Peptides against a protein of PDB entry 2FGR. Designs and how they scored, part 126

Target 1, 331 residues: chain A of PDB entry 2FGR
Amino acid sequence: SSVTLFGIVDTNVAYVNKDAAGDSRYGLGTSGASTSRLGLRGTEDLGGGLKAGFWLEGEIFGDDGNASGFNFKRRSTVSLSGNFGEVRLGRDLVPTSQKLTSYDLFSATGIGPFMGFRNWAAGQGADDNGIRANNLISYYTPNFGGFNAGFGYAFDEKQTIGTADSVGRYIGGYVAYDNGPLSASLGLAQQKTAVGGLATDRDEITLGASYNFGVAKLSGLLQQTKFKRDIGGDIKTNSYMLGASAPVGGVGEVKLQYALYDQKAIDSKAHQITLGYVHNLSKRTALYGNLAFLKNKDASTLGLQAKGVYAGGVQAGESQTGVQVGIRHAF

## One batch from the design tools (peptide; made by RFdiffusion4, then SolubleMPNN)

Design b2_p16_6_s2 (from b2_p16_6, 9 letters changed)
Fold by OpenDDE base, seed 1:
Structure b2_p16_6_s2 (fold): chain B 331 residues (1-331), chain A 16 residues (1-16)
Amino acid sequence: as target 1 above (331 residues)
Amino acid sequence: DKLILELLEKALKQLN
């Protein structure tokens, strides 16, 4: 048996030029290049190609020292793995988010990430962003000549909100082709939730692809999220992303990513453009900077996610500029 | 593209 302690401390100075009142916000933020985390993981060889595993991981908030406490809400799994793949039991990334967020060049954190994995409808479920689930069973296949897949089911355990009685149920999965410089994936998921105390299905379809040219990488996402309400009509968002990254001087990486969020229920679009740079001081320590522009149109109120400083919305139709400059240290 | 998404959405409706 082995046990590994691991983590990341990522802390930044962040600025956004507008909050919900139209005022600027600035201060010390967290998780600008990678989500800050503390974890334990290990494996046991059971013989015959079978292994047991565990993984416990929680988020670190370096700005306040985890004043609200520490938990293992990022991942808390036990697993069996072998030639058949891997089965996981416990809270984790759902298979769809685990695979499809891999195409986000900003690692699903800070002010630059693809924001499609979101609670678009004021869903009352704890994980209505489609990223993680409680009570999750997951299965991941091996890679067969490039082809791979993942599947998951989360039990609702008769959780209720208002008249909704299946809150937290997840079913979903992906199919993928990963071979050399090419990656392509299709993900499908449904979650049971509530909106306004009424049963609602969160349906999600995501396509992702990337190609590594060596000198640069291109990545893209296409997503539809639909909160299907029995009363009040569907809340649908189409999200699009295109990004490029390139190594710089052997010690750096530059990233540029564009995203469009077409919010159909309010007939409003938001445009996000982010420029990022990471400078590796060592294998474990990096400096980084992010510059993001978010342009809301019409009734759109989206805000950049400057965690620890300001992650709320802005006034309808307002634009927001964000900056993060920070240190990432891995151990 | 839109057609593919519509077909896939229809498939999602069959999920439990």
Scores: peptide ipSAE 0.005, ipTM 0.386, DockQ to the pose 0.013
Fold by OpenDDE base, seed 5:
Structure b2_p16_6_s2 (fold): chain B 331 residues (1-331), chain A 16 residues (1-16)
Amino acid sequence: as target 1 above (331 residues)
Amino acid sequence: DKLILELLEKALKQLN
């Protein structure tokens, strides 16, 4: 049996030029290159190719020392694995997000990530961003000839919000082909939630692909999220991402990513472009800088996610510029 | 772009 303590502390100086009032915000933020975390994990060989595993992981906020507390909401799983793949029980990334966020060159964190995995509709469920679920059972296949898949079901446990029942129920999965430089995946998910106290289905389809040319990597995402409301019509967002990364000088990586969020319910688009650089001082320590531009059109109010400084929206049709410069340390 | 979106919308209909 093994037990490993692991983590990342990622803290930055961040700036955004506009908040909801049109004022600048700046200070010390967290999770600019990777989400800061503390975790424990381990495995036990049960013989015959069967292994037990556990994983406990929580977010760290280096700017305030976790003033709001610490929990294992990132992952809290027990698992069995073998030639059949892996079964997990407990809160985790849902299979769709686990696979499809891997195409985000900004690691689903900081001011540069693909923001498609979002609560687009003021959903009242705890995980209406489609990233994680409570009460989750997941199964992941082995990789066979490049093909792999993951499936998940989360129990609602009769959770209600307003008149909505089955809140928190998730069903979803992905199919993928991962072979050498190529990765491609299709994910489908439905989550039960509430909007305005009324039953709502959050439907999600995501297509992702990447190719590593050695000298550069290209990555893309196509996503539709649809909050299907019984009353008031659907809230649909089409999100697109295209990114490129390249190694620089053997110790650095440059990233450029563009995303478009077509918010159909408000007939408004937002454009995000992010330039990032990571400089590896060691295998465990890196310096990084991110520069992001978010252009909202019409009624769009999206804001860059400068966690620990400002992650709120801006005024409708306003543009926001964000900067993060920080240190990432892994242990 | 439009074709991909139409395919995505068709796939979403299967989630109903």
Scores: peptide ipSAE 0.006, ipTM 0.431, DockQ to the pose 0.013
Fold by OpenDDE base, seed 3:
Structure b2_p16_6_s2 (fold): chain B 331 residues (1-331), chain A 16 residues (1-16)
Amino acid sequence: as target 1 above (331 residues)
Amino acid sequence: DKLILELLEKALKQLN
C-alpha cells in the first residue's frame, strides 16, 4: 500500500478592466495555470492484476488561506482497477468533462479556458456546469488499440428543488480514439436539475480532437448544451474552440486559444481569445502569464474567470480584458 | 456541423 501527499499552489496577480459596474478589478488571485489543490492518494496491490485505490483532493485558495474551509469536493473516490479498466465510487469529474476538457489547452483553469462547461441557464443544481457530480459511479475502459471509453451515473437520491425531482442525477459517457499524436472524442451527458424551481434537463454533447505535430499541437472542441425547460423554452448554447500550442526553447510553452459561445436563448455571441505562456523553472515550478480578451455581443454578459479577484459578469455587450501573471508550484 | 449536432440531439432524446 502507498499513500502520496500531493498538491499545487498556484497564485497570481490578476487584472480585469471591467466588472459588472464597468470598473477595473485587480489583486492576488488563484489557479491561473493549474487549479491549486491538496490531495492524498494511494494504491494497494491486491494481486492478480487487481488494485484498490483512493483519491481525496480539495481546492486550495492561496490568496486567503482557505478562509471558507477545506473539503474534498474536487475528488473523493475509492476505486478498483485492473485489466478491465477502472471503477470509481464517489465525487469526481464526470466522465464527459474528464475526457473532453483534455482538449482545452488551458486545462479548464484561469482566464483562458474553454468556458462551455457552464451553467448557462441559472440551474439550481450544485454541479449544473457539467464538470463534477456527487454520488457518482464511473467506469473507464483500458485503451484497446487507441479506443477507450468512460461511463458514469450519479444518483439523485430523491433530491428536490421546488417541484423538481431527481435533481443531481447524471448519466453520461464518452468514446474516444487516442493513438500517438491523434486524440478524438465524443461525449454525451444528461443531468437533472431545476430552473426557477421547475424540472429541467441539462443535455450536453461535445466533440473534441487534437493532433500533436511535434512542433505544435492543434486542439478543437464543439459543444452544445441545452437546458430543456417545461416552461419558457429551451436554453441552448453552441460553443466552439480552436487552439494551438508550441514548445519554446525547451523550457517554455506558448498557447493561443479562441472560443465562440453562441447563446441562442438571448441571440447573443461571445468571443474569447487568450494568449498564454508558461516558463518552467524546474519540473515543479513555473512562471506563467495569460492575456485574455472577451467580447460580448448584444445581451451577452460573460466574464473571464479571474478566480480570487473577479469571476462575475460584465454589462451586456461589454468587452473585458484580463491578465494573470503568477507562480505555479507542484509538490 | 449542423448534422452532427442534430444526430447528437437525437441521441440525447433517446436517453430521456
Scores: peptide ipSAE 0.006, ipTM 0.408, DockQ to the pose 0.013; fails the geometry check
Fold by OpenDDE base, seed 2:
Structure b2_p16_6_s2 (fold): chain B 331 residues (1-331), chain A 16 residues (1-16)
Amino acid sequence: as target 1 above (331 residues)
Amino acid sequence: DKLILELLEKALKQLN
């Protein structure tokens, strides 16, 4: 068997011009370009093309040294893989998020990412953002001429919140075409949760596509998230993203991304635009800067996710500007 | 550095 220790330490200086009180926040933040992590992984060749694997990964918070503790909540899987693809057992990215976040040019991290994978309804489940699940079984196909798919099921294990008795149950998957410069995917998921102590279904549909023109890459996402509540009506959000990236001088990358979050339950929109730059000092070390602008309309209170500094909302209808400048090191 | 933060804040205020 082989065992690899790996990780990323990504720490930044971050600023947002407005918090919930209208005041600026600044300090040392984490995970501006990539989520900081520590992990162990390995594989064992079982012969005949079959392999066993394990993956244990937790988030690192470089600003406070993991004051809240360390765990393997990013991923804790055992797997079998071969010509049939890969089966994983354990907490992981759900198949839908694993595939569809790949179209986010900001790697689902920092102040610039697509924020559609969110708990839009004050869901009481631990993973109501649709990103990961406990008690997950996942299957990923091989790539057949570009076509690939992933499926997942998470057991609720009779987890209850209020009158909801199936919290944490997930079923979902994606189909995709990945060939040369083109990638396109459709993801569908349902997660059982609770809102206000009542059973709620989190339904998600996501379309993603990207095309690499060599000189630039275009990427897009279309998502609908619906928290279906028996009482109080559905909470629906339509999220849209369009982004472009381009290499700069062989050592850098510039990224520009726009997102729109149409929050139907409050009839309010939020607009996000982010400019990012990554400068590679080596294969493992980069400097980066992100500049993001978030415009809330009407009752929208969304905030940029300056992790470690400020990730809360703003007052309704307020705009927020954020900056991150940091170092990413991979090992 | 306070100076850097002040300069950044001034720049960000112009972007709103």
Scores: peptide ipSAE 0.006, ipTM 0.308, DockQ to the pose 0.018

Design b2_p16_6_s3 (from b2_p16_6, 9 letters changed)
Fold by OpenDDE base, seed 4:
Formats: sequence, structure tokens, C-alpha cells
Structure b2_p16_6_s3 (fold): chain B 331 residues (1-331), chain A 16 residues (1-16)
Amino acid sequence: as target 1 above (331 residues)
Amino acid sequence: DKLILELYNKALAQLN
């Protein structure tokens, strides 16, 4: 058996030029290149190719020393794995987000990530961004000549909000082909939630692909998220992402990513463009910088996620510029 | 099974 303590402390100086009042915000933020985390994990060989595992991981907020506390909400799983793949029990990334966020060149954190995995409809469920779930059972296949898949089901445990039942239920999965430089995946998910106390289905379809040319990597995402409400009509968002990354001088990486969020319910688009650079000082320590531009059109109020500084929205139709410069240290 | 089928049907509807 083994037990490993691991973590990342990622802290930055961040700036955004506009908040909801049109004022600038700046200060010390977290998780600009990678989500800061502390975790424990381990495995036990049970013989015959079977292994037991555990994984406990929580987010670290270096700016305030986790003033709001520490938990294992990032992942708290026990698992069995073998030639059949892996079964996980416990809170985790849902299979769809686990796979499809891998195409995000900004690692689903900071001011540059793809923001499609979002609660677009003021859903009242705890995980209506489609990223994680409580009470989750997941299964991941081995890789069969490139082909692989993941499936998950989260129990609602009869959770209700207003008249909505089955809140928190998740069902979803992906199929993928991962072979050499190519990765491609299709993910489907549904979550039961509530909006305004009324039953709502959060349906999600995501297509992702990437290709590593050696000198550069291209990555893309196509996503539709639809909150299907019994009353008030559907809230649909089409999200698109295209990104490129390239190694620089053997110690650095430059990243450029564009995303478009077509918010159908408000007939409004938002455009996100992010330039990032990571400079590796060692295997464990890096400096990084991110520069992001978010252009909201019409009624769109999206804001960049400068965690620890400002992650709220802006005024309708306003553009926001964000900067992060920080240190990432892994242990 | 029903839930899975519904999910697939809904996904297909999103593509149309």
C-alpha cells in the first residue's frame, strides 16, 4: 500500500479593469495556472490485478489561508481498479467534465479557461456548472487501442428544491479516442436541478478534440448546454473554443485561446481571448502570466474568473480585461 | 434504461 501527500500552491497578483460597478479590482488571487490544492491519495494491491484506491483532495486558497475552511470537495473517492478499468465511489469530477475539460489549454482555472461548464440559468443545485457531483458512482474503461469511455451516475437521494424532485441526479458519460497525438471525445450529460423552485433538466453535449503537432498543439471544444424548464422556456448556450499552445525554449509554454459563448436566452454573445505564458523554473515551480479579454455584447454580463480578486459579472455589454502574474509550486 | 434513453433523445434533439 502507498499513501502520497500532494498539492499545488498557486498564487498571483491579479487585476481586472471592471467589476459590476465598472470599477477596477486588483489584489492577490489564487489558482491562475492550476487550481491550488492539497490532497492525499493511495493505492493497495489486492492481488490478481485488483487494486483499491482512495483520493481526498481540497482546494487551497493561499491569499487568505483557507479562511472559509478546508474540505475535500474537489475529490473524495474510494475506488477499485484492474483490467476492467476503474470504479469510483464518492464526490468527484463527473466523467463528462473530467474528460472534456482536458481540452482546455488553461486547465479549467484562472482568467483564461473555457467557461462553458457553467450554471447558465441560475440553477439552484449545488453543482449546476456540470463539473462535479455528490453521491457519484463513476466507471472508466481501459484504453482499447485508443478507444475509451467513462460513465457516471449521481444519486439525488430524494433532494428537493421547491417543487423540483431528484435534484442533484446526474447521468452522463463520454466516448473518446486517445491515440498518440490525437484526442477526440464526445460527452453527454443530464443533471436534475431547479430554477425558481421548478424542475429543470440541465442537458449538456460536448465535443472536444486536440492534436499535438510536436511544435504546437491545437485544441477545440463545441458545447451546448440547455436548461430545460417546464415554465419559462429553455435557457440554451452554445459555447465554442479554439486554442493553441507551443513550447518555448524548452522551459516555457505559450498559450492562446479563444472562446465564444452564444447565450440564446438573452440573444447575446461573449467573446473571450486569452494569452498565457508559463515559465518553468523547475519541475515543480513555475512563473506564469495570463492576459484575458472578455467582450460582452448586448445583455451579456460575463466576467473573468480572477479567483480571490474578482469573479463576478460586469455590466451588460461591457468588456473586461484581466491580468494574472503568479507563482505555481507543486509538491 | 429509461433515463439513459431520455438522455440520448435529448442530446439528439440538441443537435437538430
Scores: peptide ipSAE 0.000, ipTM 0.352, DockQ to the pose 0.013
Fold by OpenDDE base, seed 2:
Structure b2_p16_6_s3 (fold): chain B 331 residues (1-331), chain A 16 residues (1-16)
Amino acid sequence: as target 1 above (331 residues)
Amino acid sequence: DKLILELYNKALAQLN
């Protein structure tokens, strides 16, 4: 067997011009370009093309040294893989988020990412953002001429919140085509949760596509998230993203991404635009800068996710500007 | 309707 220790430490100085009180916030933040992490992984060749694997990964918070503790909540899987693909057991990215987040040019981190994978309805489940799940079984197919798929099921284990049962149950998957410069995928998921102690279904549909033109890459996402409540009506959000990236001078990358979050339950929209730059000092070390603008309309209170500094909302209808400048180091 | 708004605002305050 082989065991690899790996990680990323990404720490930044961040600024947002408005918090919930309308005041600026600034300080040292984490995970501006990539999520900081520490992990162990390994594989064992079992012969005949079969391999066993394990993956243990937790988030690192460089600003406070993991004051809230360290865990393997990012991923804690054992797997079998071979010509049939890969089966994983354990907490992980759910298949839908694993695939569809790949179209986010900001790697689902920092102040610039697509924020559609979210708990839009004050869901009381631990993973109501649709990103990860406990008690997960996942299966990923091989790539067959570009076509691939992933499926997952998470056991609820009779978890209850209020009168809601089956909390934490997930079922979902994606189908995709990945060939050369083109990537496209469709993801569907349902998660059982609770809102106000009442059973709620979190339904999600996501379309993603990207095309690499060599000189630039375009990427897009279309998503609908619906929290279906038995009482009080549904909470629906339509999220849209369009982004472009281009290499700069062989050592850098510039990114521009726009997102729209149409929050139907409050009839309010939020617009996000982010400019990012990554400068590679080496294969493992980079400097980066992000500049993001978030415009909330009407009752929208969304905030940029300057992790470690301020990730809360703003007053309804307020705009927020955010900046991150940081160092990313991989080992 | 009001409940939806309140819950939504609560959700937005607990951004993940």
Scores: peptide ipSAE 0.007, ipTM 0.408, DockQ to the pose 0.017; fails the geometry check
Fold by OpenDDE base, seed 3:
Structure b2_p16_6_s3 (fold): chain B 331 residues (1-331), chain A 16 residues (1-16)
Amino acid sequence: as target 1 above (331 residues)
Amino acid sequence: DKLILELYNKALAQLN
């Protein structure tokens, strides 16, 4: 058996030109290129192609030294794997987010990522962004001629909020085709949650695709998220993303990504465009810079996620500019 | 060698 200690420390200087009061914010932020983390993982060969595994991972906040504590909320799984694929037990990325966020060229991190995986409806569940789940069982198939899939179910354990029962229950999965330069996936998920103390279903459909041309990569996402409420109507968001990345000089990568968030419940759109650059100093250390523009229309109040500096919204119809410059170190 | 470094860091960035 092996046990590996691993992690990433990613810290940046970040700036946003507007907060909820219209004032600028700046300071030391975290997780601009990759989420800072500390983890333990290991595997045991059980023979016959069967392996046991564990994975414990928590987020690191380098700007304050984890003042709020440390936990393993990123991942806390035990698994069995083999020719049949992998079964995981424990808190983890749900299968849909695990697969479909892979098309985000900003890796669901910092000020540039696709923000479609979001709690669009003030859902009261802990994971109403559709990214992770407690009490999760997941299964991932092997890759068969390009085809692969993942499925997950999270138990609600009779959790209630207000009059809503089954809060936290997740069911979802994806099918994918990954072959050489091509990747394409379709994901479907439903979570049970509450909005205003009333039962609400969070339904999510996501289509992703990417193609690596060698000299550049193109990636795209199409997503619909719908919070189905018994009273007050559905809260629906259609999200779109298109991105491109290219290697630069063998040591760098440039990324450009556009996203559109069509928030139907408030009849308002938000446009996001991000330019990113990563410069590798070594295998484990990189410098990076991100420049993001977020334009809210009408009643939209979205804000860029400059973690550790400002991740809140802005006033309705306001635009926000964000910058991150930082160091990422992996160990 | 430079390409390997880039690929490695890219892979790390995706593990979010």
Scores: peptide ipSAE 0.007, ipTM 0.309, DockQ to the pose 0.039
Fold by OpenDDE base, seed 5:
Structure b2_p16_6_s3 (fold): chain B 331 residues (1-331), chain A 16 residues (1-16)
Amino acid sequence: as target 1 above (331 residues)
Amino acid sequence: DKLILELYNKALAQLN
């Protein structure tokens, strides 16, 4: 058996030129290149190709020393794995997000990531961004000839919000083809939640693909998120992403990513473009810089996620520019 | 492969 302590501390100086009042915000932020984390994990060989595993991981906030506390909300799983694949029990990334966020060249972190995995409808569930779930059972197949899949179910445990029942129930999965430079995936998920105290289904469909040309990598996402409400109509967002990354000088990586969020319920679009650079000082330590521009049209109020500085929205139709410069250290 | 392709096409058709 083995136990590994691991983590990342990623802290940055961040700036956004507009908040909800139209004022600039700046300061020390967290998780600009990778989410800061502390974790424990381990495996036990049970013989016959069977292994047990555990994984406990929580987010670290370097700017305030986790003033609001520490938890294992990132992942808290026990697993069995073998030739059959892996079964996990516990809070984790849901299979759809685990696979489909992998196409985000900004690793679902900082001011540059694809923001499609979001609570688009003021959903009242704890995980209405579609990223993680409590009470989750998940299964991941082995990779066989490039093909792989993951499935998950989260129990609602009769959670209610207003008149909504089954809140927190998740069912979803993905199918994928991963072979050499090519990756392609389709994910489908449904979560039960509430909006305005009324039962709502959060339906999600996501397509992702990437290809590594060696000199550069291209990646793309297509997603529809739909909060299906019995009253008031559906809240639908179509999100699109296209990104490219390339190694620079053997020690660096440049990233460029564009995303479009077509918010159908408010007939408004937001455009995000992010330029990022990572400079590896070592295998474990990097400097990075991100420059992001978010253009809201019409009634759109999206804001860049400068965690620790400002992650709120802006005034309708306003644009926001964000900068992060920081250090990432892994251990 | 066929199933994946069918799902893919269905998925694309839903992005309206």
Scores: peptide ipSAE 0.000, ipTM 0.390, DockQ to the pose 0.013

